# Designs tried in a protein design run: peptides against a protein of PDB entry 3J47. Part 4

Target 1, 121 residues: chain A of PDB entry 3J47
Amino acid sequence: IRLTNQLKSLKGLQSKLKDVVEYLDKVINKELPINHTILGKLQDVFNLLPNLGTPDDDEIDVENHDRINISNNLQKALTVKTNDELMVIYISNLVRSIIAFDDLIENKIQNKKIQEQRVKD
Target 2, 26 residues: chain B of PDB entry 3J47
Amino acid sequence: NAQYHLLVKQGDGLLTKLQKYGAAVR

## One batch from the design tools (peptide; aimed at target 1 K108, target 2 R26)

Design b1_p30_3_s3 (made by RFdiffusion4, then SolubleMPNN; its pose is not in this set)
Fold by OpenDDE base, seed 3:
Structure b1_p30_3_s3 (fold): chain B 121 residues (1-121), chain C 26 residues (1-26), chain A 30 residues (1-30)
Amino acid sequence: as target 1 above (121 residues)
Amino acid sequence: as target 2 above (26 residues)
Amino acid sequence: SDDKELEEQLENLNRQLQQVHDLLKELEKL
């Protein structure tokens, strides 16, 4: 039961991760703003991922070893994928910040040019 | 992992430059 | 002088933005 639930949760995370990537693509394309709620949920998932990988030490049953290895590999793969998505989000935010600063710089240059023109008139 | 760290490093570098430019524009 | 420096800064920011965008595209492919 627990392993099945972990696998289901992992599949759910993978699906959400795909949705996040799709959302990030839309954000990169300036089609949508960053959804802070999605970002927060992704961060929460990331923070929970290490906890999902801690096997409760209790039942040393030999049949669990292969399932644990598969679960660990899947968790590792999801962790990597989640990290990549978080990076994409971070980069997207950075890009937006850069654009905003570029616009501010341009506005400042334009304002200065307007002031210089007014002093010459 | 290596690509991740490289990406983070590049992002941090960009953020630092962005902060410097933002301070210069203010 | 200040305008030229600001333009250079803008160009640098645009280059960085492009690098970040390229990195995002690479991440999306993974």
Scores: peptide ipSAE 0.326, ipTM 0.858, DockQ to the pose 0.069
OpenDDE base, seeds 1, 2, 4, 5: peptide ipSAE 0.287, 0.280, 0.328, 0.282; ipTM 0.843, 0.841, 0.857, 0.844; seeds 2, 4 fail the geometry check

